# Peptides against a protein of PDB entry 2YKT: the designs that were tried, part 18

Target 1, 231 residues: chain A of PDB entry 2YKT
Amino acid sequence: SRSEEMHRLTENVYKTIMEQFNPSLRNFIAMGKNYEKALAGVTYAAKGYFDALVKMGELASESQGSKELGDVLFQMAEVHRQIQNQLEEMLKSFHNELLTQLEQKVELDSRYLSAALKKYQTEQRSKGDALDKCQAELKKLRKKSQGSKNPQKYSDKELQYIDAISNKQGELENYVSDGYKTALTEERRRFCFLVEKQCAVAKNSAAYHSKGKELLAQKLPLWQQACADPS

## One batch from the design tools (peptide)

Design b1_p13_1_s4 (made by RFdiffusion4, then SolubleMPNN; from b1_p13_1, 5 letters changed)
Fold by OpenDDE base, seed 5:
Structure b1_p13_1_s4 (fold): chain B 231 residues (1-231), chain A 13 residues (1-13)
Amino acid sequence: as target 1 above (231 residues)
Amino acid sequence: SEEEEYMKEMKEA
């Protein structure tokens, strides 16, 4: 029936969230943590590399003929330090605004969705059972009427059951339809939340990339000419 | 509780 089909669709939405979306979201969070760790590792490794570059700059500054190249090497290290600082700020946002919030919600969501689905199923079954009961009683009444010498005795009661069945069918259809809309709204809300949090990350990532681009674009011409212009 | 707050949020949204 139409109501049975809509019921199956409703249950499938909840099941899709619980069995597909939430596990996939957990995996997304795990991959995010791995990415965060790798980027933190980059920051650490970069420190060692640019500290070593500073040492080379110190040696240049102590040389007889390469003093100005010392300043260039120091500037290179400083620019990269500023870029790494911006990366650290981006990572803080990535952790606090995306990963932590998603992790917290996904753990709570399993219990919520289970309860929501159970509530829907219970009420849907209750309405379905009430309808089935009325249909069964009407069928029983009709059988009794067909075997009776006075069928008119049952006419008013037959009409009452027909009306009751019509009303209960309408109530069931409306309930299942509303249930389906609710389930779709629940699914959409979760995707919207993910999109919104990812937008925040994207803004912070853009700030990181722009800062790096600006700093390097400003200094690179100066650094490139340093060897061509002996002091 | 945090769970109650979450459930409230989900019902109101």
Scores: peptide ipSAE 0.031, ipTM 0.678, DockQ to the pose 0.181; fails the geometry check
Fold by OpenDDE base, seed 2:
Structure b1_p13_1_s4 (fold): chain B 231 residues (1-231), chain A 13 residues (1-13)
Amino acid sequence: as target 1 above (231 residues)
Amino acid sequence: SEEEEYMKEMKEA
């Protein structure tokens, strides 16, 4: 029936969230943590590299013929420090605004969805069983009426069962329809949350890239000419 | 609890 098909669709939505979306989201979070760890490793390694560059700048500053190149090397290291600060802010956002929040939700969601599905199934079954009972009683009544010499004796009761079946059928169809809409809304909300958190991370990542581009664009021409202009 | 807050959030839809 239409109600049975819609019921199967409703259960499949919950099943898809619980068995496909949530496990995939857990994997996404795990991959995000790996990415964060790698970026933290890059950050640490980069610090060592640019600290060594500062040492080269110190040596240039101590030289007789290359003093001005010391300032250039210091500026290169300082630009890196500023870019690094933006990267650290991006990583903090990536951790706190994406990974932590997704992790908290996905851990709670399995229990929530299981309870929501069970509640829906229980009520759907209750309404279905009540409908089936009325249909069975009508069938019994009709059989009794068909064997009777006075079928009019059962006419009022037959009408009562027909009305009850119609009402219960309508209630079941409405309940299953609302259940399907609710399930689709639950699915959409989870995707929307992921998109919104990714947008927040993208905004912070854009700030990192913008700052790096601006600083390097400003200073690179000066650094490129430094060797052509000996003091 | 965090679970109660999450359930409340999910029911507000």
Scores: peptide ipSAE 0.028, ipTM 0.651, DockQ to the pose 0.184; fails the geometry check
Fold by OpenDDE base, seed 3:
Structure b1_p13_1_s4 (fold): chain B 231 residues (1-231), chain A 13 residues (1-13)
Amino acid sequence: as target 1 above (231 residues)
Amino acid sequence: SEEEEYMKEMKEA
């Protein structure tokens, strides 16, 4: 029946969230934590590299013929430090605004969805059983009427069961229809939340890249000229 | 609790 098909669709939406979306989201969080750790490793390694560059700048500053190149090397290291600070701010946001919040939600959501599905199934079954009971009673009444010497005695009761069946069928169909809309809304909300959080990450990443571009665009021409001007 | 806040958000949506 249409009601049975829509019921199956409703259950499938909840099952898809619980069995596909939530496990995939847990994996996404795990991959995010791995990515964060790798970026922290890059940060540490970069610090060592640019600290070594500063040492080269110190040596240039102590030289007789390359003193001005010392300042250039120091500026290169300082620009890197400023870019790195922006990366650290981005990573902090990535951890606190995306990973932590997703982890909290996915843990709570498993229990919530299980309860929501169970509630839906219980009420759907209750309405279905009530309908089946009325249909069974009508069938029993009709058999009794066919065997009776006075069938007219059962006519009013037959009409009452027909009306009750019609009403219960309509209630079941409406309940299942509303259940399906609710389930789709729940699914959409979870995807929307992920998209919104990823947009925040994208904004922070854009700020990091913009700052790096600005600093390098300002200084790079000066650094490129440093070797051409033997002063 | 965080759970109560989550459940509230789910009901308001």
Scores: peptide ipSAE 0.029, ipTM 0.647, DockQ to the pose 0.186
Fold by OpenDDE base, seed 4:
Structure b1_p13_1_s4 (fold): chain B 231 residues (1-231), chain A 13 residues (1-13)
Amino acid sequence: as target 1 above (231 residues)
Amino acid sequence: SEEEEYMKEMKEA
């Protein structure tokens, strides 16, 4: 029946979220944590490199003929520091606004979806069973009427059962239809949440890249001229 | 946001 088909579709949506989406989201979070760790590693390694560059700048500043190059090396290290600060801000956002929130959501979601599906299934079955019972009672009434010398005695009751069956069928169809819309909305909401959180990360990433580009574009011409213009 | 409301509902369930 139409109601049975739509019921199967509804259950399949919940099943897809629980068995495909949520496990995939857990994997996404795990990959995100790995990416965060790698970026933190880059930040740490970069700090060591540019701290060593500062030391070279100190030596230049102590020299007789290369003092101005000391300032250039310090500026290079300072620009790096500013870029790294932006990266750290991006990583903090990545952790707190994306990974943590997704992790909390996916853990709670398994329980929520299981309960939602169970509630839907229970009510769907209840309505289905009530319909089946009414159909069975009508069938029994018709059998009694066929064996009776006065079939008209049962005509009013037969009409009542037919009306009740029609109403219960309509209620079941509406319930399953609404259930399907609800399930699709639940699925969409989860994807939307992921997209929105990823957009926030993308904004912070854009800010990091923009700041780096601006700082380097401003200073690079000065640094390139430093060796050509011996003070 | 609708999402914040949803997260609240999920925590209360």
Scores: peptide ipSAE 0.028, ipTM 0.593, DockQ to the pose 0.639

Design b1_p13_2 (made by RFdiffusion4)
Fold by OpenDDE base, seed 4:
Structure b1_p13_2 (fold): chain B 231 residues (1-231), chain A 13 residues (1-13)
Amino acid sequence: as target 1 above (231 residues)
Amino acid sequence: ELAELEERLAELE
């Protein structure tokens, strides 16, 4: 029936979220944590590299003929520090605003979806069973009427069952239809949330990249001419 | 939004 098909579709939406989306989201979070860890590793390695560069700058500053190159090397390290600070801010946002929030939601969502689906199933079954019972009673009444010497005795009761069946059928169809719309909305909301959170990450990432570009563009011409200048 | 989800869950359980 139409209601049965719509019911199956509704259940399938919930099942898809529970069995496909949520597990995939957990994996996404795990991959995000791995990515964060790798970036932290890069940050640490970069710190060591530029600390070593500072040491080279110190040696230049101690020399008689290369003192000005020491300042250049220090500036290079300082620009790195500023870029690194921007990266750290981006990583904090990535962790706190994306990963943590998604992790909290996905765990809670498993319980929510289970409860929501159960509630829907219970109510759908209740309405369906009530309809089936009414249909069965009508069928029984019709059989009894057909075997009776006075069928008119059952006519009013038959009309009552017909009306009840019509009403219950309509209620069931409406309930299932609304359930399907609700389920689709739940699915869309989850994707939209992910998109919005990724947009926030992208914005923070853009800020990191723009700051780095700005700082390097400002200083690079000065650094490039340093060796051409008399010491 | 998390708080909303918690509230909605509480209504269902």
Scores: peptide ipSAE 0.061, ipTM 0.794, DockQ to the pose 0.807
Fold by OpenDDE base, seed 2:
Structure b1_p13_2 (fold): chain B 231 residues (1-231), chain A 13 residues (1-13)
Amino acid sequence: as target 1 above (231 residues)
Amino acid sequence: ELAELEERLAELE
């Protein structure tokens, strides 16, 4: 029936969220944590590299013929420090604004969706059973009327059951329809939340990339010509 | 996508 089909669709939406979306989101969070860890590792390794570069700058500064190159090497290390600071800010945002929030929601959501689906199923079944009962009673009444010498005796009661069935059918259809709309809204809300959080991360990432580009664009021409200058 | 699903629902109503 129409209501049964829509009921199946509604249940499928909830099942898709619970069995596909939420597990995929958990995996997404896990991959995000791996990505964060890798970036933290890069940051640590980079620190060692540029600390070593500073040492080379110190040696240049101590030389008689390469003193100005010491300043260049120090500038290179300083620019890296600034870029790294921006990266660390991005990573904090990535962790706090995306991963942590998604993790909190996905765990809570499993319980929520289970309860929501159960509530829907319970009410849908209740309405369905009530409808079935009325239909069964009408059938019994009609059978009794057909065997009676005075069928008119049951006419008023038959009309009452017909009206009750019509009303209950309408209520069931409306309930299932609303349930489907609600389920779709729940699904969309979850995707929207992910998109919004990812936008926040993208904004912070853009700031990191912009800062790096700006600093390097400003200094790189100066560094490139440093060796052309006399000692 | 949501609009498409809503349209499908409307067909059932």
Scores: peptide ipSAE 0.019, ipTM 0.569, DockQ to the pose 0.036; fails the geometry check
Fold by OpenDDE base, seed 1:
Structure b1_p13_2 (fold): chain B 231 residues (1-231), chain A 13 residues (1-13)
Amino acid sequence: as target 1 above (231 residues)
Amino acid sequence: ELAELEERLAELE
């Protein structure tokens, strides 16, 4: 029946969220943590490299003919430090605004979806069973009437069952229809939440790239001419 | 969002 098909669709939506979306989201969070760790590693490695560059700048400053190049090397290291600070800020936001929040939500969501599906199933079954019972009683009444010498005795009761069946059928169809809409809304909400959190990540990433571009664009022309202008 | 989910869960349990 139409109601049975819609019921199956409703259950499948909940099952898809529980069995496909949530596990995939847990994996996404795990991959995010790995990504964060790798970026932290890059920051640490970069510190070592540019600390070594500062040492080269110190040597230039101690030289007789390359003193001004020491300042250039120091500036290069300082610009890098500022870029790395921006990266660290981005990573903090990535952790606090995305990973932590997604992790908390996924843990709670498993319990929520289980309870929501169970509630829907219980109520759907209750309405279905009540309808089936009413239909069975009508069939029983019709059999009794068929064997009776006075079928008109049962006519009013038959009409009452027909009306009850119609009302219960309509109620069941409406309940299942609403259940399906609710399930689809639950699914959409979860994808929207993910999109919104990724938008925050994108904004933070854009700020990081913009800061780096601005700093380098400002200083690079100065650095490029340093060797052409001997002291 | 998380607080809303907690509230909705409390209604179901």
Scores: peptide ipSAE 0.072, ipTM 0.797, DockQ to the pose 0.812
Fold by OpenDDE base, seed 5:
Structure b1_p13_2 (fold): chain B 231 residues (1-231), chain A 13 residues (1-13)
Amino acid sequence: as target 1 above (231 residues)
Amino acid sequence: ELAELEERLAELE
């Protein structure tokens, strides 16, 4: 029946969230933590590289013929420091605004979805059982009427059961339909939350890339000319 | 949003 099919669809939405979405989200969080750790590692490794570059700049500054190139090397290291500071700010936001919030929600959500599905199943079954009972009673009444010398005696009661069945069928269909809409809304809300949090990450990432591009665009022409300029 | 989820869960349990 239409009601049974929609019921199956509703249950499948909840099951998909619990068995596919939430585990995938946990994996997403884990991959995010790995990515954060790798970026922190890049930061540390880059510090060593640019500290070594500063040392080369010091040597240039002490030379007789390459003194101005020392300043260029120092500027390169300083621009890197500024870019790194922006990266650290992005990583803090990535951790606090995305990973932490997702971790808190995914843990609580498993319990919520289980309870929500259980509530839906209980009420759906209750309405279904009540409908089945009325249908069974009508069937019994019709059997009695067919065996009776006075079938008209049962006419009013038959009409009452027919009306009750119609009402209960409508209530069940409406409940299952609303349940399906609710389930789809729950699924969409979770994806929307992920999208919104990822938008915040994207904004912070854009700021990081913009700052880096700006600083390098300003300085790179000067650095490229440094060796061509007469001392 | 987390507080809302907790409240909704409390209503179901």
Scores: peptide ipSAE 0.076, ipTM 0.802, DockQ to the pose 0.873

Design b1_p13_2_s1 (made by RFdiffusion4, then SolubleMPNN; from b1_p13_2, 7 letters changed)
Fold by OpenDDE base, seed 3:
Structure b1_p13_2_s1 (fold): chain B 231 residues (1-231), chain A 13 residues (1-13)
Amino acid sequence: as target 1 above (231 residues)
Amino acid sequence: DIEELLEELEKLE
């Protein structure tokens, strides 16, 4: 029946969230943490590299013929430092605004969804059972009427059961329909939350890239001329 | 759209 099919679909939505979405989200969070760790590692390694570059700059500054190149090397290291600061800010946002919040939600979601599904199932079953009971009683009544010498005695009661069945059928269909809408809304809300948080991360990432591009675009031409210009 | 999905479901059943 229509109501049975819609009921099945409703349950499947909840099942999909609990058994597919949430586990996948946990994996996503785990992969995010790994990515964060790797980027932190890159930052640390880069610091060592550019600290060594500073040392080369110091040596140039102490030379008689390459003193100005020392300043260039220092500038290169400083620009890198500023870029790395932006990266660290991005990583902080990545951790706090995406990973932590997703982790908090997914941890609580299993219990919430289980309760929601159970509530829906209980009420759906209750309405279904009531309908089935009325249908069964009508069937019994009809059998009794057919075997009776006075079938008219049961006519009013038959009409009452027919009306009750109609009403209960309508109520069940409406309830299941609303349940399906609710389930789909719950699913969509979770995807939307993920998208929104990822957008925030993207904004912060854009700021990092923009700053890097700006700084390098400003300085790189100067650095490229350093060896050509006598001093 | 959830409403559209429901409408499609109603047509198929």
Scores: peptide ipSAE 0.015, ipTM 0.538, DockQ to the pose 0.033
Fold by OpenDDE base, seed 4:
Structure b1_p13_2_s1 (fold): chain B 231 residues (1-231), chain A 13 residues (1-13)
Amino acid sequence: as target 1 above (231 residues)
Amino acid sequence: DIEELLEELEKLE
Protein backbone atom coordinates (compact mmCIF):
# COMPACT_ATOMS: atom_id res chain seq x y z
CA SER B 1 0.00 0.00 0.00
CA ARG B 2 0.95 3.66 -0.30
CA SER B 3 1.26 4.02 3.46
CA GLU B 4 3.44 0.94 3.74
CA GLU B 5 5.75 2.16 1.03
CA MET B 6 6.09 5.58 2.60
CA HIS B 7 6.68 3.95 5.97
CA ARG B 8 9.56 1.96 4.53
CA LEU B 9 11.00 5.11 3.01
CA THR B 10 10.79 6.90 6.35
CA GLU B 11 12.56 4.11 8.17
CA ASN B 12 15.21 4.03 5.49
CA VAL B 13 15.96 7.73 6.00
CA TYR B 14 16.53 7.20 9.71
CA LYS B 15 18.56 4.10 8.98
CA THR B 16 20.73 6.00 6.50
CA ILE B 17 21.45 8.74 9.02
CA MET B 18 22.30 6.32 11.80
CA GLU B 19 24.24 3.76 9.80
CA GLN B 20 25.84 5.86 7.06
CA PHE B 21 25.85 9.58 7.86
CA ASN B 22 26.83 9.47 11.53
CA PRO B 23 29.64 6.94 11.12
CA SER B 24 30.94 8.93 8.17
CA LEU B 25 30.76 12.11 10.22
CA ARG B 26 32.75 10.47 13.00
CA ASN B 27 35.36 9.53 10.45
CA PHE B 28 35.34 13.10 9.12
CA ILE B 29 35.99 14.40 12.64
CA ALA B 30 38.82 11.92 13.10
CA MET B 31 40.39 12.99 9.82
CA GLY B 32 39.97 16.60 10.90
CA LYS B 33 41.84 15.93 14.11
CA ASN B 34 44.64 14.33 12.15
CA TYR B 35 44.76 17.34 9.86
CA GLU B 36 44.86 19.69 12.84
CA LYS B 37 47.71 17.74 14.37
CA ALA B 38 49.68 17.89 11.15
CA LEU B 39 49.16 21.65 10.86
CA ALA B 40 50.25 22.09 14.45
CA GLY B 41 53.34 20.12 13.58
CA VAL B 42 54.02 22.40 10.64
CA THR B 43 53.64 25.43 12.88
CA TYR B 44 56.10 24.06 15.38
CA ALA B 45 58.64 23.12 12.74
CA ALA B 46 58.29 26.52 11.08
CA LYS B 47 58.95 28.26 14.39
CA GLY B 48 62.23 26.44 14.74
CA TYR B 49 63.24 27.34 11.21
CA PHE B 50 62.49 31.04 11.57
CA ASP B 51 64.01 31.22 15.03
CA ALA B 52 67.17 29.97 13.41
CA LEU B 53 66.73 32.67 10.77
CA VAL B 54 66.57 35.28 13.54
CA LYS B 55 69.88 33.97 14.82
CA MET B 56 71.38 34.53 11.40
CA GLY B 57 69.97 38.06 11.49
CA GLU B 58 71.64 38.68 14.82
CA LEU B 59 74.97 37.61 13.39
CA ALA B 60 74.49 39.92 10.43
CA SER B 61 73.71 42.81 12.77
CA GLU B 62 76.95 42.18 14.61
CA SER B 63 78.99 42.13 11.41
CA GLN B 64 80.86 45.13 10.13
CA GLY B 65 79.67 44.92 6.54
CA SER B 66 76.25 43.23 6.67
CA LYS B 67 74.31 45.13 9.34
CA GLU B 68 71.47 46.16 7.04
CA LEU B 69 70.93 42.54 6.04
CA GLY B 70 70.28 41.78 9.68
CA ASP B 71 67.21 44.00 9.55
CA VAL B 72 66.01 42.23 6.42
CA LEU B 73 66.31 38.84 8.07
CA PHE B 74 64.46 40.13 11.12
CA GLN B 75 61.68 41.44 8.90
CA MET B 76 61.40 38.07 7.22
CA ALA B 77 61.02 36.40 10.58
CA GLU B 78 58.50 39.00 11.73
CA VAL B 79 56.33 38.51 8.66
CA HIS B 80 56.42 34.80 9.37
CA ARG B 81 55.32 35.47 12.94
CA GLN B 82 52.36 37.47 11.72
CA ILE B 83 51.40 34.78 9.23
CA GLN B 84 51.66 32.15 11.95
CA ASN B 85 49.39 34.18 14.19
CA GLN B 86 46.77 34.08 11.47
CA LEU B 87 47.26 30.35 11.05
CA GLU B 88 46.84 29.80 14.76
CA GLU B 89 43.62 31.75 14.69
CA MET B 90 42.39 29.61 11.83
CA LEU B 91 43.34 26.42 13.67
CA LYS B 92 41.61 27.59 16.80
CA SER B 93 38.47 28.20 14.82
CA PHE B 94 38.85 24.86 13.09
CA HIS B 95 39.03 23.11 16.42
CA ASN B 96 36.45 25.05 18.40
CA GLU B 97 33.88 25.90 15.78
CA LEU B 98 33.97 22.79 13.63
CA LEU B 99 35.50 19.72 15.26
CA THR B 100 34.33 20.21 18.82
CA GLN B 101 30.80 21.11 17.84
CA LEU B 102 30.47 18.25 15.39
CA GLU B 103 31.85 15.83 17.94
CA GLN B 104 29.36 16.96 20.55
CA LYS B 105 26.45 16.67 18.18
CA VAL B 106 27.31 13.31 16.67
CA GLU B 107 27.79 11.79 20.11
CA LEU B 108 24.29 12.76 21.20
CA ASP B 109 22.64 12.12 17.88
CA SER B 110 22.55 8.34 18.08
CA ARG B 111 20.29 8.39 21.11
CA TYR B 112 18.17 11.16 19.70
CA LEU B 113 17.59 9.43 16.38
CA SER B 114 16.91 6.11 18.02
CA ALA B 115 14.28 7.69 20.20
CA ALA B 116 12.75 9.60 17.30
CA LEU B 117 12.56 6.49 15.16
CA LYS B 118 11.11 4.45 17.99
CA LYS B 119 8.47 7.07 18.64
CA TYR B 120 7.53 7.13 14.99
CA GLN B 121 7.43 3.34 14.75
CA THR B 122 5.33 3.00 17.87
CA GLU B 123 2.74 5.47 16.71
CA GLN B 124 2.72 4.13 13.17
CA ARG B 125 2.19 0.61 14.46
CA SER B 126 -0.52 1.75 16.82
CA LYS B 127 -2.43 3.39 14.00
CA GLY B 128 -1.86 0.42 11.75
CA ASP B 129 -3.05 -2.04 14.36
CA ALA B 130 -6.16 0.01 15.00
CA LEU B 131 -6.91 -0.01 11.30
CA ASP B 132 -6.33 -3.74 11.05
CA LYS B 133 -8.60 -4.36 13.98
CA CYS B 134 -11.36 -2.33 12.42
CA GLN B 135 -10.97 -4.19 9.15
CA ALA B 136 -11.09 -7.51 10.96
CA GLU B 137 -14.25 -6.52 12.77
CA LEU B 138 -15.88 -5.54 9.50
CA LYS B 139 -14.97 -8.91 8.06
CA LYS B 140 -16.52 -10.67 11.03
CA LEU B 141 -19.64 -8.58 10.70
CA ARG B 142 -19.95 -9.46 7.03
CA LYS B 143 -19.63 -13.15 7.84
CA LYS B 144 -22.39 -12.85 10.39
CA SER B 145 -24.55 -11.01 7.92
CA GLN B 146 -24.09 -13.70 5.30
CA GLY B 147 -25.23 -16.34 7.74
CA SER B 148 -28.20 -14.34 8.96
CA LYS B 149 -31.81 -14.58 7.80
CA ASN B 150 -31.95 -10.79 8.07
CA PRO B 151 -28.80 -9.26 6.59
CA GLN B 152 -30.36 -5.79 6.68
CA LYS B 153 -29.97 -5.86 10.43
CA TYR B 154 -26.22 -5.32 10.04
CA SER B 155 -26.29 -2.75 7.23
CA ASP B 156 -25.96 0.32 9.44
CA LYS B 157 -23.09 -1.19 11.40
CA GLU B 158 -21.32 -2.12 8.21
CA LEU B 159 -21.53 1.46 6.95
CA GLN B 160 -20.13 2.73 10.22
CA TYR B 161 -17.17 0.36 10.05
CA ILE B 162 -16.50 1.35 6.45
CA ASP B 163 -16.47 5.00 7.44
CA ALA B 164 -14.20 4.32 10.40
CA ILE B 165 -11.78 2.35 8.22
CA SER B 166 -11.67 5.17 5.70
CA ASN B 167 -10.91 7.72 8.39
CA LYS B 168 -8.24 5.59 10.02
CA GLN B 169 -6.63 4.91 6.67
CA GLY B 170 -6.48 8.63 5.98
CA GLU B 171 -4.99 9.36 9.38
CA LEU B 172 -2.36 6.69 8.91
CA GLU B 173 -1.41 8.02 5.51
CA ASN B 174 -1.14 11.56 6.82
CA TYR B 175 0.93 10.47 9.79
CA VAL B 176 3.34 8.49 7.66
CA SER B 177 3.59 11.34 5.17
CA ASP B 178 4.42 13.80 7.92
CA GLY B 179 6.87 11.33 9.35
CA TYR B 180 8.66 11.09 6.04
CA LYS B 181 8.90 14.87 5.73
CA THR B 182 10.23 15.08 9.26
CA ALA B 183 12.86 12.44 8.57
CA LEU B 184 14.02 14.22 5.42
CA THR B 185 14.20 17.48 7.35
CA GLU B 186 16.33 15.83 10.01
CA GLU B 187 18.71 14.58 7.36
CA ARG B 188 18.93 17.95 5.62
CA ARG B 189 19.50 19.76 8.91
CA ARG B 190 22.57 17.66 9.58
CA PHE B 191 24.08 18.34 6.18
CA CYS B 192 23.29 22.03 6.48
CA PHE B 193 24.99 22.19 9.86
CA LEU B 194 28.11 20.62 8.40
CA VAL B 195 28.10 23.04 5.47
CA GLU B 196 27.63 26.07 7.71
CA LYS B 197 30.44 25.08 10.04
CA GLN B 198 32.72 24.40 7.10
CA CYS B 199 31.88 27.86 5.73
CA ALA B 200 33.05 29.45 8.96
CA VAL B 201 36.33 27.57 8.71
CA ALA B 202 36.66 28.62 5.09
CA LYS B 203 36.31 32.30 6.03
CA ASN B 204 39.06 32.02 8.58
CA SER B 205 41.23 30.14 6.12
CA ALA B 206 40.70 32.88 3.56
CA ALA B 207 41.76 35.49 6.09
CA TYR B 208 44.94 33.56 6.79
CA HIS B 209 45.81 33.29 3.11
CA SER B 210 44.99 36.92 2.33
CA LYS B 211 47.04 38.26 5.22
CA GLY B 212 50.02 36.18 4.21
CA LYS B 213 49.75 37.31 0.61
CA GLU B 214 49.51 40.97 1.60
CA LEU B 215 52.46 40.90 3.95
CA LEU B 216 54.73 39.06 1.56
CA ALA B 217 53.73 41.19 -1.41
CA GLN B 218 54.53 44.33 0.56
CA LYS B 219 57.95 43.26 1.80
CA LEU B 220 59.34 41.04 -0.93
CA PRO B 221 60.48 43.88 -3.23
CA LEU B 222 62.41 45.43 -0.35
CA TRP B 223 64.08 42.15 0.53
CA GLN B 224 65.01 41.46 -3.09
CA GLN B 225 66.79 44.82 -3.33
CA ALA B 226 68.76 44.45 -0.10
CA CYS B 227 71.83 42.75 -1.57
CA ALA B 228 71.95 44.99 -4.61
CA ASP B 229 71.92 48.13 -2.45
CA PRO B 230 74.77 47.90 0.06
CA SER B 231 74.82 50.53 2.78
CA ASP A 1 -14.25 9.98 17.89
CA ILE A 2 -13.35 6.92 15.86
CA GLU A 3 -12.18 4.89 18.84
CA GLU A 4 -15.40 5.56 20.65
CA LEU A 5 -17.32 4.56 17.58
CA LEU A 6 -15.37 1.33 17.31
CA GLU A 7 -16.08 0.50 20.91
CA GLU A 8 -19.77 1.04 20.38
CA LEU A 9 -19.73 -1.09 17.27
CA GLU A 10 -18.02 -3.88 19.15
CA LYS A 11 -20.78 -3.83 21.75
CA LEU A 12 -23.40 -4.31 19.08
CA GLU A 13 -21.77 -7.44 17.69
Scores: peptide ipSAE 0.000, ipTM 0.381, DockQ to the pose 0.019
Fold by OpenDDE base, seed 2:
Structure b1_p13_2_s1 (fold): chain B 231 residues (1-231), chain A 13 residues (1-13)
Amino acid sequence: as target 1 above (231 residues)
Amino acid sequence: DIEELLEELEKLE
């Protein structure tokens, strides 16, 4: 029946969230943590590299013929420092605004969804059983009426069961329909949350890339001409 | 749209 199919679809939505979405989200979070760790490693390694560049700048500043190149090397290191500051802000956002929040939600969600599904199943079964009972009673009544010489004796009761069945059928259909809408809304809400958090991270990442581009675009022409203009 | 999806489902049954 339509109500049975709708019921199966509703259960499948909850099942998909619990068995596909949430495990995949946990994996996504794990991959994000790996990515964060790698970026932290890059940050540390880059610091060592540009600290060494500063040392080269110090040596240039101490030379008689290359003093101005010392300033260039210091500027290169300073631009890196500023870019690094933006990267650190991006990483903080990546951790606090995406990974932590997703992790908190996914850990609680399994229990929530299990309870929601059980509640739906219990009520759906209750309404279904009540409907089945009324249908069975009507069938018994009709059988009794067919064997009676006075079928009119049962006419009022038959009408009452027909009305009850109609009402219970309508209630069941409405409940299952609402249940399906609720389940789909729950699924959509989870995807929307992921998208929104990714947008926040993307915004912060854009700031990092923009700052780096601006700083390098400003300074690179100056650095490129430094060797051609001895002081 | 969830309502549209439900309507489509009803038509397919």
Scores: peptide ipSAE 0.011, ipTM 0.519, DockQ to the pose 0.032
Fold by OpenDDE base, seed 5:
Structure b1_p13_2_s1 (fold): chain B 231 residues (1-231), chain A 13 residues (1-13)
Amino acid sequence: as target 1 above (231 residues)
Amino acid sequence: DIEELLEELEKLE
């Protein structure tokens, strides 16, 4: 029936969130943490590399014929330091605005969804059982009427059951339809939350990339000419 | 979108 099919669809939405979406989200969070760790590792490794570059700049500054190249090497290290600072700020936002919040939500969601599904199932079953009971009583009444010498005795009661069945059928259909709408809304809300948090990360990431691009674009021409222009 | 989907399902069943 229409109501049975809609009921199955409703249950499938909840099951999809619980069995597909939430586990996938947990994996997404885990992959995010791995990515964060790797980027933090980049920052650490970069510190060592550019500290070594500074050392080379110091040696150039102490030389008789390469003093100006010392300043160039210092500038190179400083620009990358600023880029790394921006990366650290982006990582803080990535952690606080995305990973932490998603983790909190997904950990609480299992219990919520289980309860919501159970509530829906209980009420759906209750309405279904009430409908089935009325249908069974009508069938019983009709059998009794067919065997009776006075069928008119049961006519009023038959009409009452028909009306009751119609009303209960409508109530069940409405409830299941509303349930399906609610389930789809719950699913959409979760995707929207993910999208919104990812947008915040994207903004911070854009700031990181733009800062790096601007700094390097500004300085690179100066650095490139340093060897061609003897001091 | 959700309302439209529900309406279509009601028509098909």
Scores: peptide ipSAE 0.009, ipTM 0.495, DockQ to the pose 0.033

